# Peptides against a protein of PDB entry 6FRK: the designs that were tried, part 27

Target 1, 411 residues: chain A of PDB entry 6FRK
Amino acid sequence: NEEVLNAMLKEVCTALLEADVNIKLVKQLRENVKSAIDLEEMASGLNKRKMIQHAVFKELVKLVDPGVKAWTPTKGKQNVIMFVGLQGSGKTTTCSKLAYYYQRKGWKTCLICADTFRAGAFDQLKQNATKARIPFYGSYTEMDPVIIASEGVEKFKNENFEIIIVDTSGRHKQEDSLFEEMLQVANAIQPDNIVYVMDASIGQACEAQAKAFKDKVDVASVIVTKLDGHAKGGGALSAVAATKSPIIFIGTGEHIDDFEPFKTQPFISKLLGMGDIEGLIDKVNELKLDDNEALIEKLKHGQFTLRDMYEQFQNIMKMGPFSQILGMIPGFGTDFMSKGNEQESMARLKKLMTIMDSMNDQELDSTDGAKVFSKQPGRIQRVARGSGVSTRDVQELLTQYTKFAQMVKKM

## One batch from the design tools (peptide; aimed at target 1 L326 F332 T334 D335)

Design b2_p13_8_s1 (made by RFdiffusion4, then SolubleMPNN; from b2_p13_8, 8 letters changed)
Fold by OpenDDE base, seed 2:
Structure b2_p13_8_s1 (fold): chain B 411 residues (1-411), chain A 13 residues (1-13)
Amino acid sequence: as target 1 above (411 residues)
Amino acid sequence: MLELFEHLIELKK
């Protein structure tokens, strides 16, 4: 029994290391899991795999929980949020994403560019802010980030802004001069929250970087970026362990809306390759698909039409990047998250919708659309000609529909 | 796609 446990724990530890979980955390997790598993209970015929998975999941949840309540902005107050992080961490992009998030929630939000080190930092922030219609402050001539941050914070306080986000300079390396500059800015503006932005793609370097920031600046929140890439997110555990600060948001892409509140359970589920079931539910619910109840009711009655499938394709297209949706489904490998596969998947959905746009109401509203086409093969040829596709493409659509409709009838 | 729909339906149950 101990040999089987050790073998399974070795596989889990290997998978966690391949997910960029820090080697010290993996060792600690292995010890904690071994201590949490009663070998005597494991002898009683319980599914050893399920018990180990549950113990691993529970210990990973503890590693993501710093035991500190996340800072939240107060409505009707002036909340100053300072961003810190290395150059290339996605810090500047994340400032815009957070500003846009709060603006969409009805907060009076603004952005300050206190990055005087990077040429074009202010232009980049201005471009992002202008696209999102977010008020911004910065200078092309002032080189002191303390002056820019102080003036910008004062300006937006006087204008009764509720969310005042300050972007600071980054560096390619941990430099003492960067930390001194960040401390000077923090002392001048007295931020209500300091957010460390970390790139998940840096792998095993996440711990050392997060620690270096926490040792110099009073980091109170973490945002992890580039979780849409090859980064499996294990670096997030290292950031929490090093900063003792909660992850508040994650960046899931390049778009301004590729930003979501951090959820522990879905994140750990995804890290373990179990999928993000909760995040998929939330994303489906956020779509405010008023027609969702009507569809759920039809599905409960075993009714599914080509029109219902068309509406679902429209809904999926509204959910954003198809790669993110697939990456939330258990058993869809990370290989489906390539940008090429997303465009191809969206093009495939659009092609299927174009085929259905050439169908008539009798074909779309039939509870057995495949039977309507099988009884009158001339319909397939009409639809194929109308949509500019082959008769084979229409038959493939009808085959997919039939498989789905048969599944709905078994529900 | 079928698996996506299956999961979306299972999540709504």
Scores: peptide ipSAE 0.010, ipTM 0.383, DockQ to the pose 0.095
OpenDDE base, seeds 1, 3, 4, 5: peptide ipSAE 0.010, 0.009, 0.008, 0.009; ipTM 0.379, 0.374, 0.363, 0.359; seed 5 fails the geometry check

Design b2_p13_8_s2 (made by RFdiffusion4, then SolubleMPNN; from b2_p13_8, 6 letters changed)
Fold by OpenDDE base, seed 2:
Structure b2_p13_8_s2 (fold): chain B 411 residues (1-411), chain A 13 residues (1-13)
Amino acid sequence: as target 1 above (411 residues)
Amino acid sequence: MLELFEHLIKLLE
């Protein structure tokens, strides 16, 4: 029994190391899991695999919980949020993502570029802010980040902004001069929250980087970026352990919408390859599909139309990148859809929708749409001409619909 | 609903 436990723990430890979990944390987790598993209870015929998985899951949940309540902005107050992190961490992009997140929630939000070190930092921030319609401040001529940050914070305080995000300089290496500049900015603007942005793709370096920032500045929150790539997010555990600060958000791609509130349970489930069923449910619910009840009721009755399929394609397109949706489904790895396949999948959906836009209400609302087309083949030719596609493309859509409608009838 | 999305996504592959 101990040999079986040790073998299974070795596999879990290997998988966690391959997920960029810090070696010290993996060792500590192994010891904690061994202490939490009563070998006598394992003799009682309980599924040893489920017990070990549950113990590992529970210990990973503890590792991502710093025991500190996350800072939250106060509505109707001026909340100054300072961003810190290395160059290439996704800090500047994450500032825009956070600003856009709060703007979409009805907060009066703005961005300040206090990055004077990187040429074109202000142009990049301005471009991102303008695309998102977020007010911004910065200078092309002022070289002191303290002056820019102070003036920008004062300006936006006077204009009654609620969320004031300050982007700071990032460097390629941990340099004392970077930390001194960050401290000077922090002392001048007195931020309500300091957010450390960490790239998950740096693997085992996450702990040392997060610690170096926490030792120099009062990091109160962590944002982990690049969780859409090969990084399985094990670096997030290292960031929490080193900073003793909660992860508040994660960056899941390059788009401004590729940003979500951090959730412990879904994240650990994804890290273990269990999928993110909860995040998928929440994302589906966030779409406020008022028609979800009507659709669920139709599906319960085995009714599925081409219109119902069209509405589901609209919903999938609103959910954002397919890679993220697939990465929420158990057994689908994040690598299943390369970014190239994502654009192709979106183009395929749009093509299918364009074919359906050329259908009439009788065709769309039929519970057996394929039979309507099979009885009158002239409909296929009409739809093909109307949508600018081949008759084969329409037949392929009808074949997909028929397969789906057969699955719905078996539900 | 989850099963529906899983199946829709599999059809898009």
Scores: peptide ipSAE 0.023, ipTM 0.527, DockQ to the pose 0.034
OpenDDE base, seeds 1, 3, 4, 5: peptide ipSAE 0.018, 0.022, 0.020, 0.023; ipTM 0.473, 0.525, 0.512, 0.496

Design b2_p13_8_s3 (made by RFdiffusion4, then SolubleMPNN; from b2_p13_8, 6 letters changed)
Fold by OpenDDE base, seed 2:
Structure b2_p13_8_s3 (fold): chain B 411 residues (1-411), chain A 13 residues (1-13)
Amino acid sequence: as target 1 above (411 residues)
Amino acid sequence: MLELFEKLLKLLE
């Protein structure tokens, strides 16, 4: 039994190391899991694999929980959020993502560029802010980040902004000059929250970097970037351990919408390759599709139309990047999350919707749409001509619909 | 809904 436990723990430890979890954390987890597993209970015929998986999951959840409540902005107040992090961490992009997130939630949000070190930093921020219609402040002439940050914060406070995000300079390396500049900016603007932005792709360096920032500035929140399908995100555990600060958001791509609130359980589930069922449920529920009740009721009656399929495709398209949705489903490999496959998948959905846009109400609202087309093959030719596709493409859609309708009838 | 979504996604593959 101890040999089986040790073998399984070795596999888990290997997988966590391959996920860029810090070696010290993996060792601690191994010890904690060994201490949490009663070997005598494992003898009683319980599924040893499930017990070990549950113990590992529980200990990973503890590693992501710093025991500190995340800072949250106060509605109707001026909340100053300072961003800190290395160059290339995705800090500037993440400032825009966070600003856009709060703007979409009905907060009066703005951006300040206090990065005077990087040539074109203000142009990049301005470009991102303008695309998102977010108010911004910065200077082309002022070289002191303290002056820019102070003036920008004062300006937006006077204009009654609720979320004031300050982007600071980054460096390629941990430099004392960077930390001094960050401390001067922090002292001048007195931020309500300091957010450390960390790139998950830096792997084992995450702990040392996160610690260096925490030792110099009062980091209160962490955002982990580049949690796309290749980064297993083990560096996030290292960031929490080093900063003792909660992860508040994750960046999951390059788009401004590739940003989500951090959830511990889904993240650990994804890290273990179990999928993000909870995040998928939450995204499906955040789609307050008033039509979901009507659809669920139809599905309970085994009724599924081409219109119902069309509405579901619209819903999928509203959920954001298809790659993120697939990456939440257990057993969909990371290879499906390539940027090329996302655009292709969205193009495929749009093509299917365009075919359905050429259907009439009798075809769309039939509980046996495939039978309507099989009885009158001239309908396939009409729809194909109307949508600019082949008769084969229409037949493929009807075949997919038929497979789906058969699955619904079995639910 | 989740099961439906998973099934839809499997049909899109």
Scores: peptide ipSAE 0.028, ipTM 0.501, DockQ to the pose 0.075
OpenDDE base, seeds 1, 3, 4, 5: peptide ipSAE 0.017, 0.018, 0.012, 0.016; ipTM 0.426, 0.474, 0.400, 0.439; seed 1 fails the geometry check

Design b2_p13_8_s4 (made by RFdiffusion4, then SolubleMPNN; from b2_p13_8, 7 letters changed; failed a check: too like the target's own chain)
Amino acid sequence: MLDLLEHLIKLKE

## One batch from the design tools (peptide; aimed at target 1 L326 F332 T334 D335)

Design b2_p14_1 (made by RFdiffusion4)
Pose (drawn by RFdiffusion4):
Structure b2_p14_1 (pose): chain A 374 residues (1-38, 47-273, 303-411), chain P 14 residues (1-14)
Amino acid sequence: NEEVLNAMLKEVCTALLEADVNIKLVKQLRENVKSAIDNKRKMIQHAVFKELVKLVDPGVKAWTPTKGKQNVIMFVGLQGSGKTTTCSKLAYYYQRKGWKTCLICADTFRAGAFDQLKQNATKARIPFYGSYTEMDPVIIASEGVEKFKNENFEIIIVDTSGRHKQEDSLFEEMLQVANAIQPDNIVYVMDASIGQACEAQAKAFKDKVDVASVIVTKLDGHAKGGGALSAVAATKSPIIFIGTGEHIDDFEPFKTQPFISKLLGQFTLRDMYEQFQNIMKMGPFSQILGMIPGFGTDFMSKGNEQESMARLKKLMTIMDSMNDQELDSTDGAKVFSKQPGRIQRVARGSGVSTRDVQELLTQYTKFAQMVKKM
Amino acid sequence: SVVENFERLLEALE
């Protein structure tokens, strides 16, 4: 049985290693689901599913904008990850939700970058800012957020150039662009086909600049996006959106369950009964209830107080014979009144008859009356 | 008698 756990466990470790999941997290997840584990494919895959939900959970809720206030969003990520494409996907998302959204092109390096964001904004009917001539992105971002602030826009999305960590020149310039415009949220856009080099770059982005949200693009293809587990652990940020194509409307919020599945592949007879059950539990205590000075009108009249401390076990064979629908019903007496066929099965395996209940049903009706009167 | 005993128990609880 120890060999059936390991053959089925190394087959999921290969399923995650092929889904570009970091080898550090596969080896760690393997001995996490081995230590926490101490119709067969369901008792195993349910344990694997709960262990994955433990990893995709960063514990941090997403940053959401406030209507009536200026929200500046700054995009960061590697070269070619889909920043300019996801810039228009997001401005189009909120603009359709009713936000005064605008775009700013703070890329002064990439050829045809302002022309790219201009044509994406021209098509989606979204205001845009940038420059063919301005070579300083700190100037383009500052003079754009200033313009769209004096025009009272609520979503101001600043696009930046692609950068990698070994370029300290572009990482300083990213930190200066973030210090000039002071964004309310910084989004780390990552390609879904990224391999093992993802945790190092995503960590260096978190160190130089404050990354609060992560977007995974190019998920409409074969890439399952296992590199996102390493960006969530590195940036400490949840995934808010995913990209699912080249168009502007190929964009939707991140849901954890489908991504992990792809990455993996009035008084009743019942109340009359419980009140009784507590009066039998407090039944050997009936002599305490006759203590009160001037109250003892009677005690154990006609000896029937003894069988009121004996009927509740026989009535419990009826509850033992009951399932969770009759037991958890608001009216435990209405489930059997409509279907007196349930009065015969309760009588069979519990040894009580269907006759005994007629005297109980009268005793029930009288009890149900005096509680609605209570 | 069973009902009267039950009522008396409820009154003693009060």

Design b2_p14_1_s1 (made by RFdiffusion4, then SolubleMPNN; from b2_p14_1, 9 letters changed)
Fold by OpenDDE base, seed 1:
Structure b2_p14_1_s1 (fold): chain B 411 residues (1-411), chain A 14 residues (1-14)
Amino acid sequence: as target 1 above (411 residues)
Amino acid sequence: SEIDLYEEILKALM
């Protein structure tokens, strides 16, 4: 039993290390899991794998919980949120994402660019803010970030903004000058929250970087970026451990909407390769597919048409990169879809849609579309000719549709 | 659920 436990824990530890979890945290987790597992219960014929997975899951949940309640903005008050982080962490993009998130929730939100070090920082922020219709402040002439931050905060306080986000200068290295500048800005504007933005792709460096920020400025929140890539987010655990601050949001892509509130359970599930079903639900629901209510009602009645399938393919294409969607599905590990497979999958969807574009309304809106085609094989030949595909490609689509329609009838 | 449909769509696209 102990040998089996040790072997399974070795596999889990390897997977966590491959997920950029800090080696010290992995060791501690291994010890905690060993102490939490009753070896006698493992002898009683319980599913050892499920027990270990549950114990690992529970210990990872503890590692991502700093024991500190996340700061939340107060409605109808002026909330100053200062962003700190390294250059290339996605800090500026994350400021815009957070501003947009609150704006969509009906908060009066604005952005301040206090990055005087990076050429074009203000133009980048202005471009992002303008696209999102978010009010912004910055200077092309003022070089002191303290002056810009102070003037911008004062301006937006006087205009009764509720969410005032201040983007600061990033540096390539942990330089004392960066930390002094951040401290001077923080002292001048007196932020209600300091958000550390961390790039998940830096792996094992997350701990040292997060600690360096926390030792110099009062980091109260963490945002983790670049969780759309190869980064499985294990560095997030290191950031929480080092900052003793909660993760409040995650960045899941380059789009302004690729930003979500941090949820512990889905995050740990994804980290373990169990998928993120909840995040998939939320992303599907956020698409505000007005047609979804009508579709859900049809699905409840066991009705599914080729048109309904076409609309679902359009919806999947709107959800963003296929790699992200697949990485949210249980059993589709992050490694399963190379960037090449995403383009191929989108091309395959587009091909299927092109076949359906050659169908008529009677074919598309039939609750038994496959039977319409089976009764009149000449329809298959028409659709094949219209879409420039083989009759086999149309038959494969109809076979796929039939499988879905049968699944819907079982739901 | 819509998710189960998307999961099955994605599995069938593979």
Scores: peptide ipSAE 0.008, ipTM 0.431, DockQ to the pose 0.062
OpenDDE base, seeds 2, 3, 4, 5: peptide ipSAE 0.006, 0.008, 0.005, 0.007; ipTM 0.425, 0.429, 0.342, 0.410

Design b2_p14_1_s2 (made by RFdiffusion4, then SolubleMPNN; from b2_p14_1, 10 letters changed)
Fold by OpenDDE base, seed 3:
Structure b2_p14_1_s2 (fold): chain B 411 residues (1-411), chain A 14 residues (1-14)
Amino acid sequence: as target 1 above (411 residues)
Amino acid sequence: DELKLYEEILKALQ
């Protein structure tokens, strides 16, 4: 029994290390899990695997909980949110994402560029802010970030902005001069929240980096970026452990919409490769995919049309970044997206939809769409000409549809 | 069942 426990804990520890969880935290988790598991209960024939998974899950949830309630902005007040983090952490992009998130929720939101160190920082922020229709402030001539931050905060307070986001300078390394500048800015603007932005892709360096920021500035919130691609987010545990501050949001891609409130349970489920079934269901429900009931009913009857496939592609496109959706499905690891740019996957979906836009209702609504085309090959040539694609592209679509329809018939 | 369909759709889109 102890050998089985140790073997399973070794597999879990390996998976957590491969997820960029700090080796010290993994060791501590192993000991905590080992102490929390009753070996006598394991002997009684309980599902040892489920017990260990539950114990691991529970200990990971505790590692993400700093024991401190996340700061939340107050409606009708001027909330100053200062961003801190290294260059390349996604800080400037995350400022725009957070601003857009609050703007979409009906908050009067603005952005301040207090990054005087990076050439073109203000132009980048201005470009992002303009695209999102977010008011912005910065200077091309002022070199003191304290002056820019103070003037920008004062301006937007006087204009009754509710969310005032201040982007600060980031450097490539932890430098005392960066921390001094951040302290001077923080002292001048008196932020209601200091957000540390961390790149999840730095792996084992997350703890040391997060600690260095917390030791110098009063970090009250963490945002973890680049949780798209290969970063499984284990560094987020290190950030919480080091900063004693909650993760408030995660960045899940490069787009302004690739930003979501942090949820502990889904995040840990994803970290363990369990997927985020609940978050996928929530996201599907938020889209008011009323058409899903009709789809579920058709699926129960083993019916699947080219129209049903088209509607599902529309739903996938509405759910946002394909990387996020895949990352929410159990067993779809980060490696599933490693072979294709999200833009390529979306372009492929759009191409398939464009082919289907050239189909008629008889073709789209047939319970055996592939058979309709096989019986009358002239339909393939019509659709190919109508959509500007090859007859091969139409045949590939029909081959994909046939695979889906066969799977639905087996459900 | 929906999630399984999405999983299968996503698998065939790769």
Scores: peptide ipSAE 0.027, ipTM 0.535, DockQ to the pose 0.063
OpenDDE base, seeds 1, 2, 4, 5: peptide ipSAE 0.025, 0.025, 0.007, 0.026; ipTM 0.578, 0.501, 0.358, 0.493

Design b2_p14_1_s3 (made by RFdiffusion4, then SolubleMPNN; from b2_p14_1, 10 letters changed)
Fold by OpenDDE base, seed 2:
Structure b2_p14_1_s3 (fold): chain B 411 residues (1-411), chain A 14 residues (1-14)
Amino acid sequence: as target 1 above (411 residues)
Amino acid sequence: DLLKTYEQILKALK
């Protein structure tokens, strides 16, 4: 039994190391899992694999929980949020994503560019802010980040902004000058929250970087970026362990909407390759699909029309990048959709929708759309001509619909 | 592939 446990723990430890979990955390997890698993209970014929997976899951959840309540902004107050992190961490992009997130929730949100070190930092922030219609402040002439941050915070406080986000300079390496500058900015603006932005793709260096920031600046929150890439998210565990601060959000892509509140359970499930069913449900619920109940009711009755399929394709398109949706589904590997395959998948969905746009209400609302077309083949030719596609493309759509409708009838 | 994804999405929504 101990040999079996050790073999399974070795596989889990290897997978966690391949997921960029810090070696020290993996060792600690292995010891904690060994201590949590009673070898006598493993002898009782219980599924040893499930027990070990559950123990690993529980210990990973503990590693992501710093035991500290996340800071939350107060409605009707002026909340100053300072961002810190290395250059290339996605800090500037994340400032815009967070600002947009709060703006969409009805917060009076603004952005301040206190990055005077990077040429074009203010132009980049201005471009992102303008696209999102977020008010911004910065200077092309002022080189002191303390002055810019102070003036910007004062301006937006006087204008009764609720969320005031300050982007600071990054560096390529941990430099004492960077930390001194960050401390000077923090002392001048007195932020309500300091957010450390970490790139998940840094792998094993995540702990050392996160610790260096926490040792110099009072980091209270963590945001992990680039979780859509090859980074399996193990660096997030290292960031929490080093900063003793909660992960509040994750960046899941390059788009301004590729940003979500951090959830422990879904994240650990994804890290273990179990998928993120809960995050998928939440993302679907956030779309305010008012007709989801009506659709679920139709699906429960085995009813599925071409219109129902069209509406669901619209919903999938609204969910954002298809790669993210796939990454939430158990058994779909992270590698399944390269960015190139995502555009192709979206183009395929749009093509299918364009074919359906050439259908009439009788065809769309039929509970057996394929039978309507099979009885009158002239309909296929009409739809093909109307949508600018081949009769084969229409037949392929109807074949996909039929397979899906048959599955719905069996559910 | 898209159909399998859609099936899994619908299973997750049930």
Scores: peptide ipSAE 0.016, ipTM 0.433, DockQ to the pose 0.089
OpenDDE base, seeds 1, 3, 4, 5: peptide ipSAE 0.016, 0.017, 0.016, 0.015; ipTM 0.460, 0.449, 0.424, 0.439; seeds 3, 4 fail the geometry check

Design b2_p14_1_s4 (made by RFdiffusion4, then SolubleMPNN; from b2_p14_1, 8 letters changed)
Fold by OpenDDE base, seed 2:
Structure b2_p14_1_s4 (fold): chain B 411 residues (1-411), chain A 14 residues (1-14)
Amino acid sequence: as target 1 above (411 residues)
Amino acid sequence: DTFKLFEQILEALK
């Protein structure tokens, strides 16, 4: 039993190390899992694999929970959020993503560029802010980040902004000058929250970097970036352990919408290759609660129309990049949707929707759409001509619809 | 396969 436990723990530890989990955390996890597993209970015929997976999951959840409640902005107050992090961490992009996230939630949000070190930092922030229609402040001439941050915060406080995000200078390395500048900015603007932005792709360096920031500035929140389908989220555990601060958001791509609130259980499930079923459900529910309830009710009754399929394709298209959705589904390998495959998948969805746009209400609202077309083959030819596709493309759509409708009837 | 994805979404929504 101990040999089996040790072998399975070795596989888990290898997978966690491959997932960029810090070696010290992996060692601690292994010890904690060994202490939590009763070897006598393992002898009683329980699924040893499930028991070890559960113990590992539970200990990973503890590692990502700092025991500190995340800071949240107060509605109707002026909330100053200062961003800190290395150059290339995605800090500037993440400022825009967070601003956009709060703006979409009806917060009066603005951005301040206090990065005077990087040439074109203000232009980049201005471009991102303008695209998102977010108010911004910065200077082309002022070189003191303290002055820019102070003036910008004062301006937006006077204009009754609720979320005031301050982007600071990054450096390629941990430099004492960077930390002194960050402290000067923090002292001048008195932020309500300091957010450390960390790139997940830096792997084993995550702990040392996160610790260096926490030792110099009062980091209260962490955002982990570059958690796309290939990014092994193990660095996030290192960031929490080092900063003792909660992860509040994750960046999952380059688009402004590639940003989500951090959830512990889905993240750990994904890290273990179990998928993010909860995050998928939540993301599906965030699109249109009312339409989803009506769909779920229809699905429970075994009813599924071509219109219902069309509405679901619209919802999937609104969920953002297909690569992210696939990365939430258990057993879909990370390699399945390269950026090229996503555009192709989106084009396929749009093609299917265009075919359905040429259908009439009788065809769309039939609980057996395929039977409507099979009884009157002239409908296939009409739809094919209307949508500019082959009769074969319409038949393929109907075949796929029939498979779905049969699955729904078996639910 | 967009349909396999949709199947898995439906299974996740169960």
Scores: peptide ipSAE 0.024, ipTM 0.479, DockQ to the pose 0.088
OpenDDE base, seeds 1, 3, 4, 5: peptide ipSAE 0.022, 0.023, 0.021, 0.023; ipTM 0.483, 0.484, 0.481, 0.472

